# Peptides against a protein of PDB entry 1Y0J: the designs that were tried, part 15

Target 1, 39 residues: chain A of PDB entry 1Y0J
Amino acid sequence: EARECVNCGATATPLWRRDRTGHYLCNACGLYHKMNGQN

## One batch from the design tools (peptide; made by RFdiffusion4, then SolubleMPNN)

Design b1_p12_6_s3 (from b1_p12_6, 8 letters changed)
Fold by OpenDDE base, seed 5:
Structure b1_p12_6_s3 (fold): chain B 39 residues (1-39), chain A 12 residues (1-12)
Amino acid sequence: as target 1 above (39 residues)
Amino acid sequence: MEEIEEIREELE
């Protein structure tokens, strides 16, 4: 598999997250989006 | 605010 965080490009993370449109985010970026709603 | 789901699955 070649999964990448759509925000930072990371290919590894302790926990993958996914937004409402199905795009994958690493744990860090996902948490940031969840807290701030953007970036 | 966008909903972010946690994905807990085994990946290759």
Scores: peptide ipSAE 0.222, ipTM 0.712, DockQ to the pose 0.059
Fold by OpenDDE base, seed 3:
Structure b1_p12_6_s3 (fold): chain B 39 residues (1-39), chain A 12 residues (1-12)
Amino acid sequence: as target 1 above (39 residues)
Amino acid sequence: MEEIEEIREELE
């Protein structure tokens, strides 16, 4: 299956992350949202 | 801070 970052659309990342609602985020976007909160 | 989990398992 093809996974995509719900924030930037990236399909590849060194580390997939997931928010509390189950949405997948690439490492970069996950870290960004972890530290800065929602959009 | 929002809760962001690290996912290391491959789903497929």
Scores: peptide ipSAE 0.225, ipTM 0.717, DockQ to the pose 0.058
Fold by OpenDDE base, seed 2:
Structure b1_p12_6_s3 (fold): chain B 39 residues (1-39), chain A 12 residues (1-12)
Amino acid sequence: as target 1 above (39 residues)
Amino acid sequence: MEEIEEIREELE
């Protein structure tokens, strides 16, 4: 297991998320994109 | 809002 957030590169997070394209995001980045739609 | 799913699975 070497999962990394595609946005910030974090390898650990309390909750992994996945965008519509199937890419993994850490909780923070996932919430950011979910709420704002952009980085 | 963008569609972001919660993934709670533990992947190796």
Scores: peptide ipSAE 0.227, ipTM 0.721, DockQ to the pose 0.059; fails the geometry check
Fold by OpenDDE base, seed 1:
Structure b1_p12_6_s3 (fold): chain B 39 residues (1-39), chain A 12 residues (1-12)
Amino acid sequence: as target 1 above (39 residues)
Amino acid sequence: MEEIEEIREELE
């Protein structure tokens, strides 16, 4: 398989996250979205 | 804040 962050395209991260729509985000992007509520 | 869940799973 090949997982990648839907926001930045990163393929590796210390912690994968997932938004409410089921899209995978790397840790950094996930935290960004969590705190800002938008892209 | 948006609902972002942490995913800790084994990747293949």
Scores: peptide ipSAE 0.231, ipTM 0.719, DockQ to the pose 0.059

Design b1_p12_6_s4 (from b1_p12_6, 9 letters changed)
Fold by OpenDDE base, seed 1:
Structure b1_p12_6_s4 (fold): chain B 39 residues (1-39), chain A 12 residues (1-12)
Amino acid sequence: as target 1 above (39 residues)
Amino acid sequence: SEKIEEIKKELE
């Protein structure tokens, strides 16, 4: 199995982010949603 | 998306 961003499905990123519930988000999606306020 | 809300909080 390969890790995937829960938002875009990417399997590679320079920085994996993970919340306290265990969801993984790539760096780009994490920053995008922070900057644009999207859920 | 609700599924990334906890992540957004950690990014603040």
Scores: peptide ipSAE 0.037, ipTM 0.508, DockQ to the pose 0.066; fails the geometry check
Fold by OpenDDE base, seed 5:
Structure b1_p12_6_s4 (fold): chain B 39 residues (1-39), chain A 12 residues (1-12)
Amino acid sequence: as target 1 above (39 residues)
Amino acid sequence: SEKIEEIKKELE
């Protein structure tokens, strides 16, 4: 099985994150969303 | 397996 960041398409990350609606985000994109509340 | 963390909702 493969996973992709819904924001940037990355397939590898030190830490997978998930938003409140369940979308998978790489660490970088997840942190960005956390800090800004949106893309 | 890869570690997964959920973005927490900020509450007032």
Scores: peptide ipSAE 0.028, ipTM 0.427, DockQ to the pose 0.044
Fold by OpenDDE base, seed 2:
Structure b1_p12_6_s4 (fold): chain B 39 residues (1-39), chain A 12 residues (1-12)
Amino acid sequence: as target 1 above (39 residues)
Amino acid sequence: SEKIEEIKKELE
């Protein structure tokens, strides 16, 4: 497996997230975008 | 995108 956060490029995270378009986000970036309505 | 879903890590 070689998953990468589309926002920061991180390849490891305690919890992967995915946006409505199916792009992978690390936990931190996912939470940021979820809370701010971005990405 | 405001909808961010949690997903489990894939085991490979």
Scores: peptide ipSAE 0.112, ipTM 0.642, DockQ to the pose 0.060; fails the geometry check
Fold by OpenDDE base, seed 3:
Structure b1_p12_6_s4 (fold): chain B 39 residues (1-39), chain A 12 residues (1-12)
Amino acid sequence: as target 1 above (39 residues)
Amino acid sequence: SEKIEEIKKELE
């Protein structure tokens, strides 16, 4: 099985992050939402 | 997104 970012679908990232329900997000998506004030 | 609120908090 391959891990994928639930936001962008990326299968590789320097740092995997996880949302409160355990879904994986790539590092970029986590940072992007923070920097752009997205909820 | 509600899903990433904890991530935002850690990134502050």
Scores: peptide ipSAE 0.032, ipTM 0.494, DockQ to the pose 0.067; fails the geometry check

Design b1_p12_7_s1 (from b1_p12_7, 8 letters changed)
Fold by OpenDDE base, seed 2:
Structure b1_p12_7_s1 (fold): chain B 39 residues (1-39), chain A 12 residues (1-12)
Amino acid sequence: as target 1 above (39 residues)
Amino acid sequence: RAAEIERIREEL
């Protein structure tokens, strides 16, 4: 099994991020969540 | 939401 962004399903990203509960997010989705303060 | 994320992705 490969790592996937829990938001968009991407399997590759320049930088893996994680949300407050430890779920993996690709860089873009992580930045989106950070900008909007949203899960 | 998806469109906004795509814009972010394109800027990176």
Scores: peptide ipSAE 0.579, ipTM 0.860, DockQ to the pose 0.862
Fold by OpenDDE base, seed 5:
Structure b1_p12_7_s1 (fold): chain B 39 residues (1-39), chain A 12 residues (1-12)
Amino acid sequence: as target 1 above (39 residues)
Amino acid sequence: RAAEIERIREEL
């Protein structure tokens, strides 16, 4: 039942982020999506 | 994608 980053599957991160649809992303994946015009 | 994300992760 652990939370997972929808991009990389990580279950731990310094900061949980969410994309525009509310899916959880780890900090790094969230920043990546933001940089590429997604999130 | 994975490589770029790892670069971001390394900077944090």
Scores: peptide ipSAE 0.577, ipTM 0.860, DockQ to the pose 0.769
Fold by OpenDDE base, seed 4:
Structure b1_p12_7_s1 (fold): chain B 39 residues (1-39), chain A 12 residues (1-12)
Amino acid sequence: as target 1 above (39 residues)
Amino acid sequence: RAAEIERIREEL
């Protein structure tokens, strides 16, 4: 069992983030979502 | 999309 970014599948990141529904995102994907407001 | 995410990743 290992946490994975729901967008890119990364299993390691400097900072885990979560989307509005609680799914885990790596830092980069989370920032992407924040800047674009969507996947 | 992937390219933009990679740009973000590279800045970190």
Scores: peptide ipSAE 0.575, ipTM 0.859, DockQ to the pose 0.856
Fold by OpenDDE base, seed 3:
Structure b1_p12_7_s1 (fold): chain B 39 residues (1-39), chain A 12 residues (1-12)
Amino acid sequence: as target 1 above (39 residues)
Amino acid sequence: RAAEIERIREEL
């Protein structure tokens, strides 16, 4: 356990997301990636 | 970038 967002290192989020290659992102970072393409 | 992400986080 102890999942972490690969972008910001957060260990808790309202919704875990995954990038196109399967890495976990917190909700905010995931949405950022969606809007900008990448980290 | 971090600031933009924080703004997103605050609006959720």
Scores: peptide ipSAE 0.572, ipTM 0.858, DockQ to the pose 0.821

Design b1_p12_7_s2 (from b1_p12_7, 6 letters changed)
Fold by OpenDDE base, seed 5:
Formats: sequence, structure tokens, C-alpha cells
Structure b1_p12_7_s2 (fold): chain B 39 residues (1-39), chain A 12 residues (1-12)
Amino acid sequence: as target 1 above (39 residues)
Amino acid sequence: AMEEIEKIREAL
């Protein structure tokens, strides 16, 4: 199985990030989550 | 917000 961003479903990204509970996010979604705390 | 996320993605 392939890893995917829990927010947008992307399966590829320049940098994988994780939210506070450990879910994988693509780089852009991770940055947005960090700044806004929302999907 | 997906629209704002796209702005972030484009800026990187």
C-alpha cells in the first residue's frame, strides 16, 4: 500500500509531514495545518 | 481550505 496525505489524498510530495497525532500530510497540507489547525 | 493549500503549494 502507498502512503497518502490524510487531507488531500496525495500519494507524492517533496516532503512528508505529520500532524500532532501522527497522521501523514503532504508538505503543503502540513504547512496549512500547522498555521491554521484545520483541514 | 484547499484553495489556500494550492497557494502554498504553488509558492514552494
Scores: peptide ipSAE 0.631, ipTM 0.883, DockQ to the pose 0.803
Fold by OpenDDE base, seed 2:
Structure b1_p12_7_s2 (fold): chain B 39 residues (1-39), chain A 12 residues (1-12)
Amino acid sequence: as target 1 above (39 residues)
Amino acid sequence: AMEEIEKIREAL
């Protein structure tokens, strides 16, 4: 088992984030989601 | 958009 960003597939990131439904996102994808409300 | 995401990643 290895955590990965549901958007870009990255398996490493300086900060794991999660979307509103609990899916893991890398830091960059998570910030993008917050800025735009979605992917 | 992956392009925008890469810009975010590089800026950090």
Scores: peptide ipSAE 0.637, ipTM 0.884, DockQ to the pose 0.832
Fold by OpenDDE base, seed 3:
Structure b1_p12_7_s2 (fold): chain B 39 residues (1-39), chain A 12 residues (1-12)
Amino acid sequence: as target 1 above (39 residues)
Amino acid sequence: AMEEIEKIREAL
């Protein structure tokens, strides 16, 4: 069991983030989602 | 939009 970004599948990131429902996102995907709402 | 995400990733 390795943590994965639910958007891009990355298993490593300088900072794990979470979406509104608690799913893990890598830093970059999390920031993108925050700015644009989704993928 | 993976292209934009890649830009973010590389900028950090």
Scores: peptide ipSAE 0.637, ipTM 0.884, DockQ to the pose 0.815
Fold by OpenDDE base, seed 1:
Structure b1_p12_7_s2 (fold): chain B 39 residues (1-39), chain A 12 residues (1-12)
Amino acid sequence: as target 1 above (39 residues)
Amino acid sequence: AMEEIEKIREAL
């Protein structure tokens, strides 16, 4: 089992983020979601 | 959306 971004599937990132419901996002996807709400 | 995400990734 390896952690992966629920948006892009990346398994490595400089900073793990989470959405409002706790799903893991890589840094870039997390920033995109924060700026736009979702994918 | 993926294109925008790549722009964010490249900028960091």
Scores: peptide ipSAE 0.637, ipTM 0.886, DockQ to the pose 0.831

Design b1_p12_7_s3 (from b1_p12_7, 8 letters changed)
Fold by OpenDDE base, seed 5:
Structure b1_p12_7_s3 (fold): chain B 39 residues (1-39), chain A 12 residues (1-12)
Amino acid sequence: as target 1 above (39 residues)
Amino acid sequence: AKEEIEKIRKQL
């Protein structure tokens, strides 16, 4: 039942982020998505 | 992209 990054599947991160639809992303994936708007 | 994301991860 662990939270997972919807992009890379990581279950641990220094900071959980969420995309515009509310799905959880690890810090790195979240920053990448913000910069590029895509996976 | 995996590679770019990994670059970001390493900077944090």
Scores: peptide ipSAE 0.628, ipTM 0.880, DockQ to the pose 0.811
Fold by OpenDDE base, seed 3:
Structure b1_p12_7_s3 (fold): chain B 39 residues (1-39), chain A 12 residues (1-12)
Amino acid sequence: as target 1 above (39 residues)
Amino acid sequence: AKEEIEKIRKQL
């Protein structure tokens, strides 16, 4: 196991998010991606 | 941008 944020590699986050193609992102990276469309 | 992401992280 050990899920990782595909952007920063974090293995822990208050809330896991997913990008439009299903890749896991930590909460912060997910919010950044949502606001800017990419990392 | 890592810096901007960190700012977001700290606001959570």
Scores: peptide ipSAE 0.635, ipTM 0.881, DockQ to the pose 0.813
Fold by OpenDDE base, seed 2:
Order: structure tokens, then C-alpha cells, then sequence
Structure b1_p12_7_s3 (fold): chain B 39 residues (1-39), chain A 12 residues (1-12)
């Protein structure tokens, strides 16, 4: 098992981010979530 | 949406 972005399933990213409840997001998805609040 | 996220990814 390897870490995966909970939004897109990516297993590699320049920077791992986490949402408000601690779920891992790739850099791109994390930035999108931060800007829009969610998906 | 996936399209917007992909735009972000390509800019990084």
C-alpha cells in the first residue's frame, strides 16, 4: 500500500497536502480544495 | 473539477 490523493488517486506529487480532516491530497488537488472549499 | 485541477497541475 502507498499513499494516494483522496481526490484524484495520484501516488506521487511534489508536495503532499492534507484537508481539514487530515486526508492526503496531492499538491494540485490540495490547492484546488483550498481555493474552492472542496471538489 | 478535473479540468481545473489539471490546469493547476500543469502550472506547477
Amino acid sequence: as target 1 above (39 residues)
Amino acid sequence: AKEEIEKIRKQL
Scores: peptide ipSAE 0.636, ipTM 0.881, DockQ to the pose 0.828
Fold by OpenDDE base, seed 1:
Structure b1_p12_7_s3 (fold): chain B 39 residues (1-39), chain A 12 residues (1-12)
Amino acid sequence: as target 1 above (39 residues)
Amino acid sequence: AKEEIEKIRKQL
């Protein structure tokens, strides 16, 4: 099994992030969500 | 927001 970004499906990233509910996001998707509060 | 996320990715 491998970790995936719940937004874009990426399996590799310089830094794994998590949303407020604990789901994994790649660095870029995590930053976007943090900046905009939504997808 | 695919395009905006890609812009973020390229800046890192």
Scores: peptide ipSAE 0.634, ipTM 0.883, DockQ to the pose 0.836

Design b1_p12_7_s4 (from b1_p12_7, 7 letters changed)
Fold by OpenDDE base, seed 3:
Structure b1_p12_7_s4 (fold): chain B 39 residues (1-39), chain A 12 residues (1-12)
Amino acid sequence: as target 1 above (39 residues)
Amino acid sequence: AAAEIERIREAL
């Protein structure tokens, strides 16, 4: 099963991140969410 | 905020 970013749908990223509830985010989306709290 | 995320992505 392919992992995908719950925000943008990307299936590849230089670094997988996770939000506070454990959902996977690509590096860029994860950084954005961290800075803004969410989408 | 797709545009902002793209800016972050391109900077990496």
Scores: peptide ipSAE 0.650, ipTM 0.884, DockQ to the pose 0.828
Fold by OpenDDE base, seed 5:
Structure b1_p12_7_s4 (fold): chain B 39 residues (1-39), chain A 12 residues (1-12)
Amino acid sequence: as target 1 above (39 residues)
Amino acid sequence: AAAEIERIREAL
């Protein structure tokens, strides 16, 4: 099984991030979440 | 949100 970004479904990223509840996000989605406080 | 995320992705 491959890791996936819970927001966009990407399976590859320069840097895996996690949201405040522990879900995996790709780098870009993680930065977006951090900037906006989730979606 | 998708558009903003794409802008972030392209800037990196």
Scores: peptide ipSAE 0.647, ipTM 0.884, DockQ to the pose 0.841
Fold by OpenDDE base, seed 2:
Structure b1_p12_7_s4 (fold): chain B 39 residues (1-39), chain A 12 residues (1-12)
Amino acid sequence: as target 1 above (39 residues)
Amino acid sequence: AAAEIERIREAL
């Protein structure tokens, strides 16, 4: 299976990120999450 | 959140 962002479902991104519990996020969602502490 | 995330995505 392919990796996907748990927030937006994207399967491609310039940089994969992960939240503190290990869930994969695309670069943009990961940055948003980091700044706001939530989806 | 979706709109704000898209702004981030487009800027990078």
Scores: peptide ipSAE 0.653, ipTM 0.886, DockQ to the pose 0.827
Fold by OpenDDE base, seed 1:
Structure b1_p12_7_s4 (fold): chain B 39 residues (1-39), chain A 12 residues (1-12)
Amino acid sequence: as target 1 above (39 residues)
Amino acid sequence: AAAEIERIREAL
């Protein structure tokens, strides 16, 4: 199996990020969540 | 949200 962004489903990204509970997010989704607190 | 995320993706 492959790692997936829990928000958009992407399996590749320049930088993997994680939300507050440890779920993986791609770079863009992670930045969005960091700035806005949600999707 | 999806549109904003795409803008973020393209800016990087």
Scores: peptide ipSAE 0.651, ipTM 0.886, DockQ to the pose 0.821

Design b1_p12_8_s1 (from b1_p12_8, 10 letters changed)
Fold by OpenDDE base, seed 3:
Structure b1_p12_8_s1 (fold): chain B 39 residues (1-39), chain A 12 residues (1-12)
Amino acid sequence: as target 1 above (39 residues)
Amino acid sequence: RQEEIERIREEL
């Protein structure tokens, strides 16, 4: 089992983030969501 | 969406 970004499917990132429901996001997707008011 | 994410990723 490998952790995957729920947005882009990436399995590697310099920093794992989590959305408000606890799903994992890679650093880039997490920052994108934060900037655009998503998860 | 994807283009913006790629820009963010490139800056890191």
Scores: peptide ipSAE 0.505, ipTM 0.836, DockQ to the pose 0.787
Fold by OpenDDE base, seed 4:
Structure b1_p12_8_s1 (fold): chain B 39 residues (1-39), chain A 12 residues (1-12)
Amino acid sequence: as target 1 above (39 residues)
Amino acid sequence: RQEEIERIREEL
């Protein structure tokens, strides 16, 4: 099985990130969460 | 939300 971003469902990204509880986010979603105080 | 994420994605 492929890794998926828990926010947008993307299966490919330049850089995998993780939220504070350890769930995977694509680079863009991870940066969005960080900018909005969610990561 | 998704609109903002798309803007971030395009800037990278």
Scores: peptide ipSAE 0.501, ipTM 0.836, DockQ to the pose 0.773
Fold by OpenDDE base, seed 1:
Structure b1_p12_8_s1 (fold): chain B 39 residues (1-39), chain A 12 residues (1-12)
Amino acid sequence: as target 1 above (39 residues)
Amino acid sequence: RQEEIERIREEL
């Protein structure tokens, strides 16, 4: 079973991030959320 | 959204 980014579905990333409710985001999607006031 | 994420990926 592979972890997936809840935003884009990526299964690999240099750094896993998490949103405020604990869902996994890839590094890029996590940074996008930070830039746009979401997370 | 996707376009901006792609730009972020290119920077990393």
Scores: peptide ipSAE 0.502, ipTM 0.838, DockQ to the pose 0.778
Fold by OpenDDE base, seed 5:
Structure b1_p12_8_s1 (fold): chain B 39 residues (1-39), chain A 12 residues (1-12)
Amino acid sequence: as target 1 above (39 residues)
Amino acid sequence: RQEEIERIREEL
């Protein structure tokens, strides 16, 4: 099983994050979402 | 928005 960021499709990241609905985000995309909201 | 994410990634 392979995990990937639902935003950018990255399969590797120093820290996996999750959005409010539980979808996986890479560290960078997760930080973007935190700063700008779910978008 | 991907441009902003790229900037964030570069700082990490």
Scores: peptide ipSAE 0.507, ipTM 0.838, DockQ to the pose 0.853; fails the geometry check

Design b1_p12_8_s2 (from b1_p12_8, 9 letters changed)
Fold by OpenDDE base, seed 3:
Structure b1_p12_8_s2 (fold): chain B 39 residues (1-39), chain A 12 residues (1-12)
Amino acid sequence: as target 1 above (39 residues)
Amino acid sequence: KKEEIEKIREEL
C-alpha cells in the first residue's frame, strides 16, 4: 500500500498534499497544481 | 510541465 504522487509517481516527500478530489500529490506537485491549476 | 515542477522541488 505504498502511497504515490498521482502526478509524478514519487513515493516519498517532505509533505503529502491532496488535490481538490482527494488524490495524493507530493509537496512539489501539490504546490505546482496550486499555482497553475493542473498539469 | 516537468521542468517547472523540478524547479519547485529543488527550491524546497
Scores: peptide ipSAE 0.438, ipTM 0.819, DockQ to the pose 0.837
Fold by OpenDDE base, seed 1:
Structure b1_p12_8_s2 (fold): chain B 39 residues (1-39), chain A 12 residues (1-12)
Amino acid sequence: as target 1 above (39 residues)
Amino acid sequence: KKEEIEKIREEL
């Protein structure tokens, strides 16, 4: 039952985010996606 | 683009 960022695979982050489809992203990847659309 | 993501991590 461990969560990981669907983009970078990180298992720990200061803040979990989600993309538009509901996939979990770490804080950094989530912010990147929000700012640029997709990686 | 790993480099841009890493920059975000460093800034946080």
Scores: peptide ipSAE 0.433, ipTM 0.819, DockQ to the pose 0.829
Fold by OpenDDE base, seed 4:
Structure b1_p12_8_s2 (fold): chain B 39 residues (1-39), chain A 12 residues (1-12)
Amino acid sequence: as target 1 above (39 residues)
Amino acid sequence: KKEEIEKIREEL
């Protein structure tokens, strides 16, 4: 079982983040969500 | 969008 970003599907990232409901996001998607909300 | 996300990746 490999972790993947729920937004873009990336399986590798410099830093795993999580959204408000606990789903994993890659660093870039997490930063985007923080600034703009859902993609 | 994906375009904006890619810009974020580019800067990091």
Scores: peptide ipSAE 0.426, ipTM 0.815, DockQ to the pose 0.799
Fold by OpenDDE base, seed 2:
Structure b1_p12_8_s2 (fold): chain B 39 residues (1-39), chain A 12 residues (1-12)
Amino acid sequence: as target 1 above (39 residues)
Amino acid sequence: KKEEIEKIREEL
């Protein structure tokens, strides 16, 4: 088992982030969500 | 979305 970004499915990232409900996002997707608002 | 995310990923 391996952690994966709930948005893009990536299993590796320089920094794991989480959305407002606690779901894991890779750094890029997390920043995207932060700037725009979820997927 | 995919395009924008890739741009972010490339910038980092």
Scores: peptide ipSAE 0.443, ipTM 0.821, DockQ to the pose 0.823; fails the geometry check

Design b1_p12_8_s3 (from b1_p12_8, 10 letters changed)
Fold by OpenDDE base, seed 5:
Structure b1_p12_8_s3 (fold): chain B 39 residues (1-39), chain A 12 residues (1-12)
Amino acid sequence: as target 1 above (39 residues)
Amino acid sequence: AKEEIERIREEL
């Protein structure tokens, strides 16, 4: 099975991140969430 | 959000 970013659906990223509830985010989406708090 | 995420992605 391939891991997917829960925000954008990307399956590849230089660095996997996780949100506060443990869902996987690609690096870019994770940084966006960190800076803005959502979406 | 899409546009801002793309800007972040390009910086990396």
Scores: peptide ipSAE 0.530, ipTM 0.849, DockQ to the pose 0.821
Fold by OpenDDE base, seed 2:
Structure b1_p12_8_s3 (fold): chain B 39 residues (1-39), chain A 12 residues (1-12)
Amino acid sequence: as target 1 above (39 residues)
Amino acid sequence: AKEEIERIREEL
């Protein structure tokens, strides 16, 4: 299985995160979503 | 925003 950030498409990240619905986000996108909401 | 995410990424 090849994991991919649902926001930016990154396939590698220092830390995988997930949004409230369980979709994978890279660390940067996950932090952005946590701080500001969806984008 | 794309630009803000890029700023966050640079800080990591």
Scores: peptide ipSAE 0.535, ipTM 0.850, DockQ to the pose 0.819; fails the geometry check
Fold by OpenDDE base, seed 3:
Structure b1_p12_8_s3 (fold): chain B 39 residues (1-39), chain A 12 residues (1-12)
Amino acid sequence: as target 1 above (39 residues)
Amino acid sequence: AKEEIERIREEL
């Protein structure tokens, strides 16, 4: 299987990020979550 | 917010 962003489902990103509980987020979703607290 | 995320993605 391939890794995917738990927020948008993207399977490719220039930088994988993780939320506070360890779930993978693409770069854009990770930055959004960091700025706003969640999706 | 999907729109905001899209803007972030475009900026990078």
Scores: peptide ipSAE 0.540, ipTM 0.850, DockQ to the pose 0.822
Fold by OpenDDE base, seed 1:
Structure b1_p12_8_s3 (fold): chain B 39 residues (1-39), chain A 12 residues (1-12)
Amino acid sequence: as target 1 above (39 residues)
Amino acid sequence: AKEEIERIREEL
């Protein structure tokens, strides 16, 4: 039951985020997606 | 972009 970022595969992050469809992103990938709209 | 994400990660 290990969580991983759907973008980069990281299994640890200071803060888990989620994209518009509810998939988990690490903090960095989540911020990137938010800033740029998508990947 | 992998490089941009890496920059974000380093700034946090």
Scores: peptide ipSAE 0.529, ipTM 0.850, DockQ to the pose 0.850

Design b1_p12_8_s4 (from b1_p12_8, 9 letters changed)
Fold by OpenDDE base, seed 1:
Structure b1_p12_8_s4 (fold): chain B 39 residues (1-39), chain A 12 residues (1-12)
Amino acid sequence: as target 1 above (39 residues)
Amino acid sequence: AMEEIKKIAEEL
C-alpha cells in the first residue's frame, strides 16, 4: 500500500496536505482546494 | 486551473 492524493492519485509530492476531513492531498491539489474549494 | 497550480507547485 502507498499513500495517494485523493484528488489526482499522485503517490509522491514534496509536501503532503490534508483536507478538512483528514484525507491526503498532494501539495498542488491541496493548494488548489484551499484557494478555490473546487475539484 | 489545477494544471497551472501543479506547474507553480513544482517551482516552489
Scores: peptide ipSAE 0.223, ipTM 0.737, DockQ to the pose 0.478
Fold by OpenDDE base, seed 3:
Structure b1_p12_8_s4 (fold): chain B 39 residues (1-39), chain A 12 residues (1-12)
Amino acid sequence: as target 1 above (39 residues)
Amino acid sequence: AMEEIKKIAEEL
């Protein structure tokens, strides 16, 4: 039911992001993944 | 680096 960041497990974030395959990431993890292409 | 990004993201 509740969405979770697939990287850090956060259940709340000011902005949900998604990776290239559609998995949900919190804002911070999404930005990190984008910058580095990795966890 | 993740810690740095999280700190900045929390401020924003």
Scores: peptide ipSAE 0.213, ipTM 0.733, DockQ to the pose 0.480
Fold by OpenDDE base, seed 4:
Structure b1_p12_8_s4 (fold): chain B 39 residues (1-39), chain A 12 residues (1-12)
Amino acid sequence: as target 1 above (39 residues)
Amino acid sequence: AMEEIKKIAEEL
């Protein structure tokens, strides 16, 4: 099994991030969430 | 917006 971004499903990213509840996000989605607080 | 972030994220 491989980790995947809970937002876009990506399985590869230059940097894995986590949201406030600990779910994994790719770098891009993590940054988007951080900036906008939403998907 | 998400697409723009994806492009920017390549540099981050």
Scores: peptide ipSAE 0.228, ipTM 0.744, DockQ to the pose 0.472
Fold by OpenDDE base, seed 2:
Structure b1_p12_8_s4 (fold): chain B 39 residues (1-39), chain A 12 residues (1-12)
Amino acid sequence: as target 1 above (39 residues)
Amino acid sequence: AMEEIKKIAEEL
């Protein structure tokens, strides 16, 4: 199975990020989480 | 919110 962003479902991104619990986020959603602490 | 994410990165 392909990796997916847990926030938006994207399967491709220029940079995969992870939250503190290890969930994968695309670059955009990872930055959003980092800035706001939420989806 | 998804609209805020769009302002952060062009990939969305």
Scores: peptide ipSAE 0.214, ipTM 0.743, DockQ to the pose 0.691

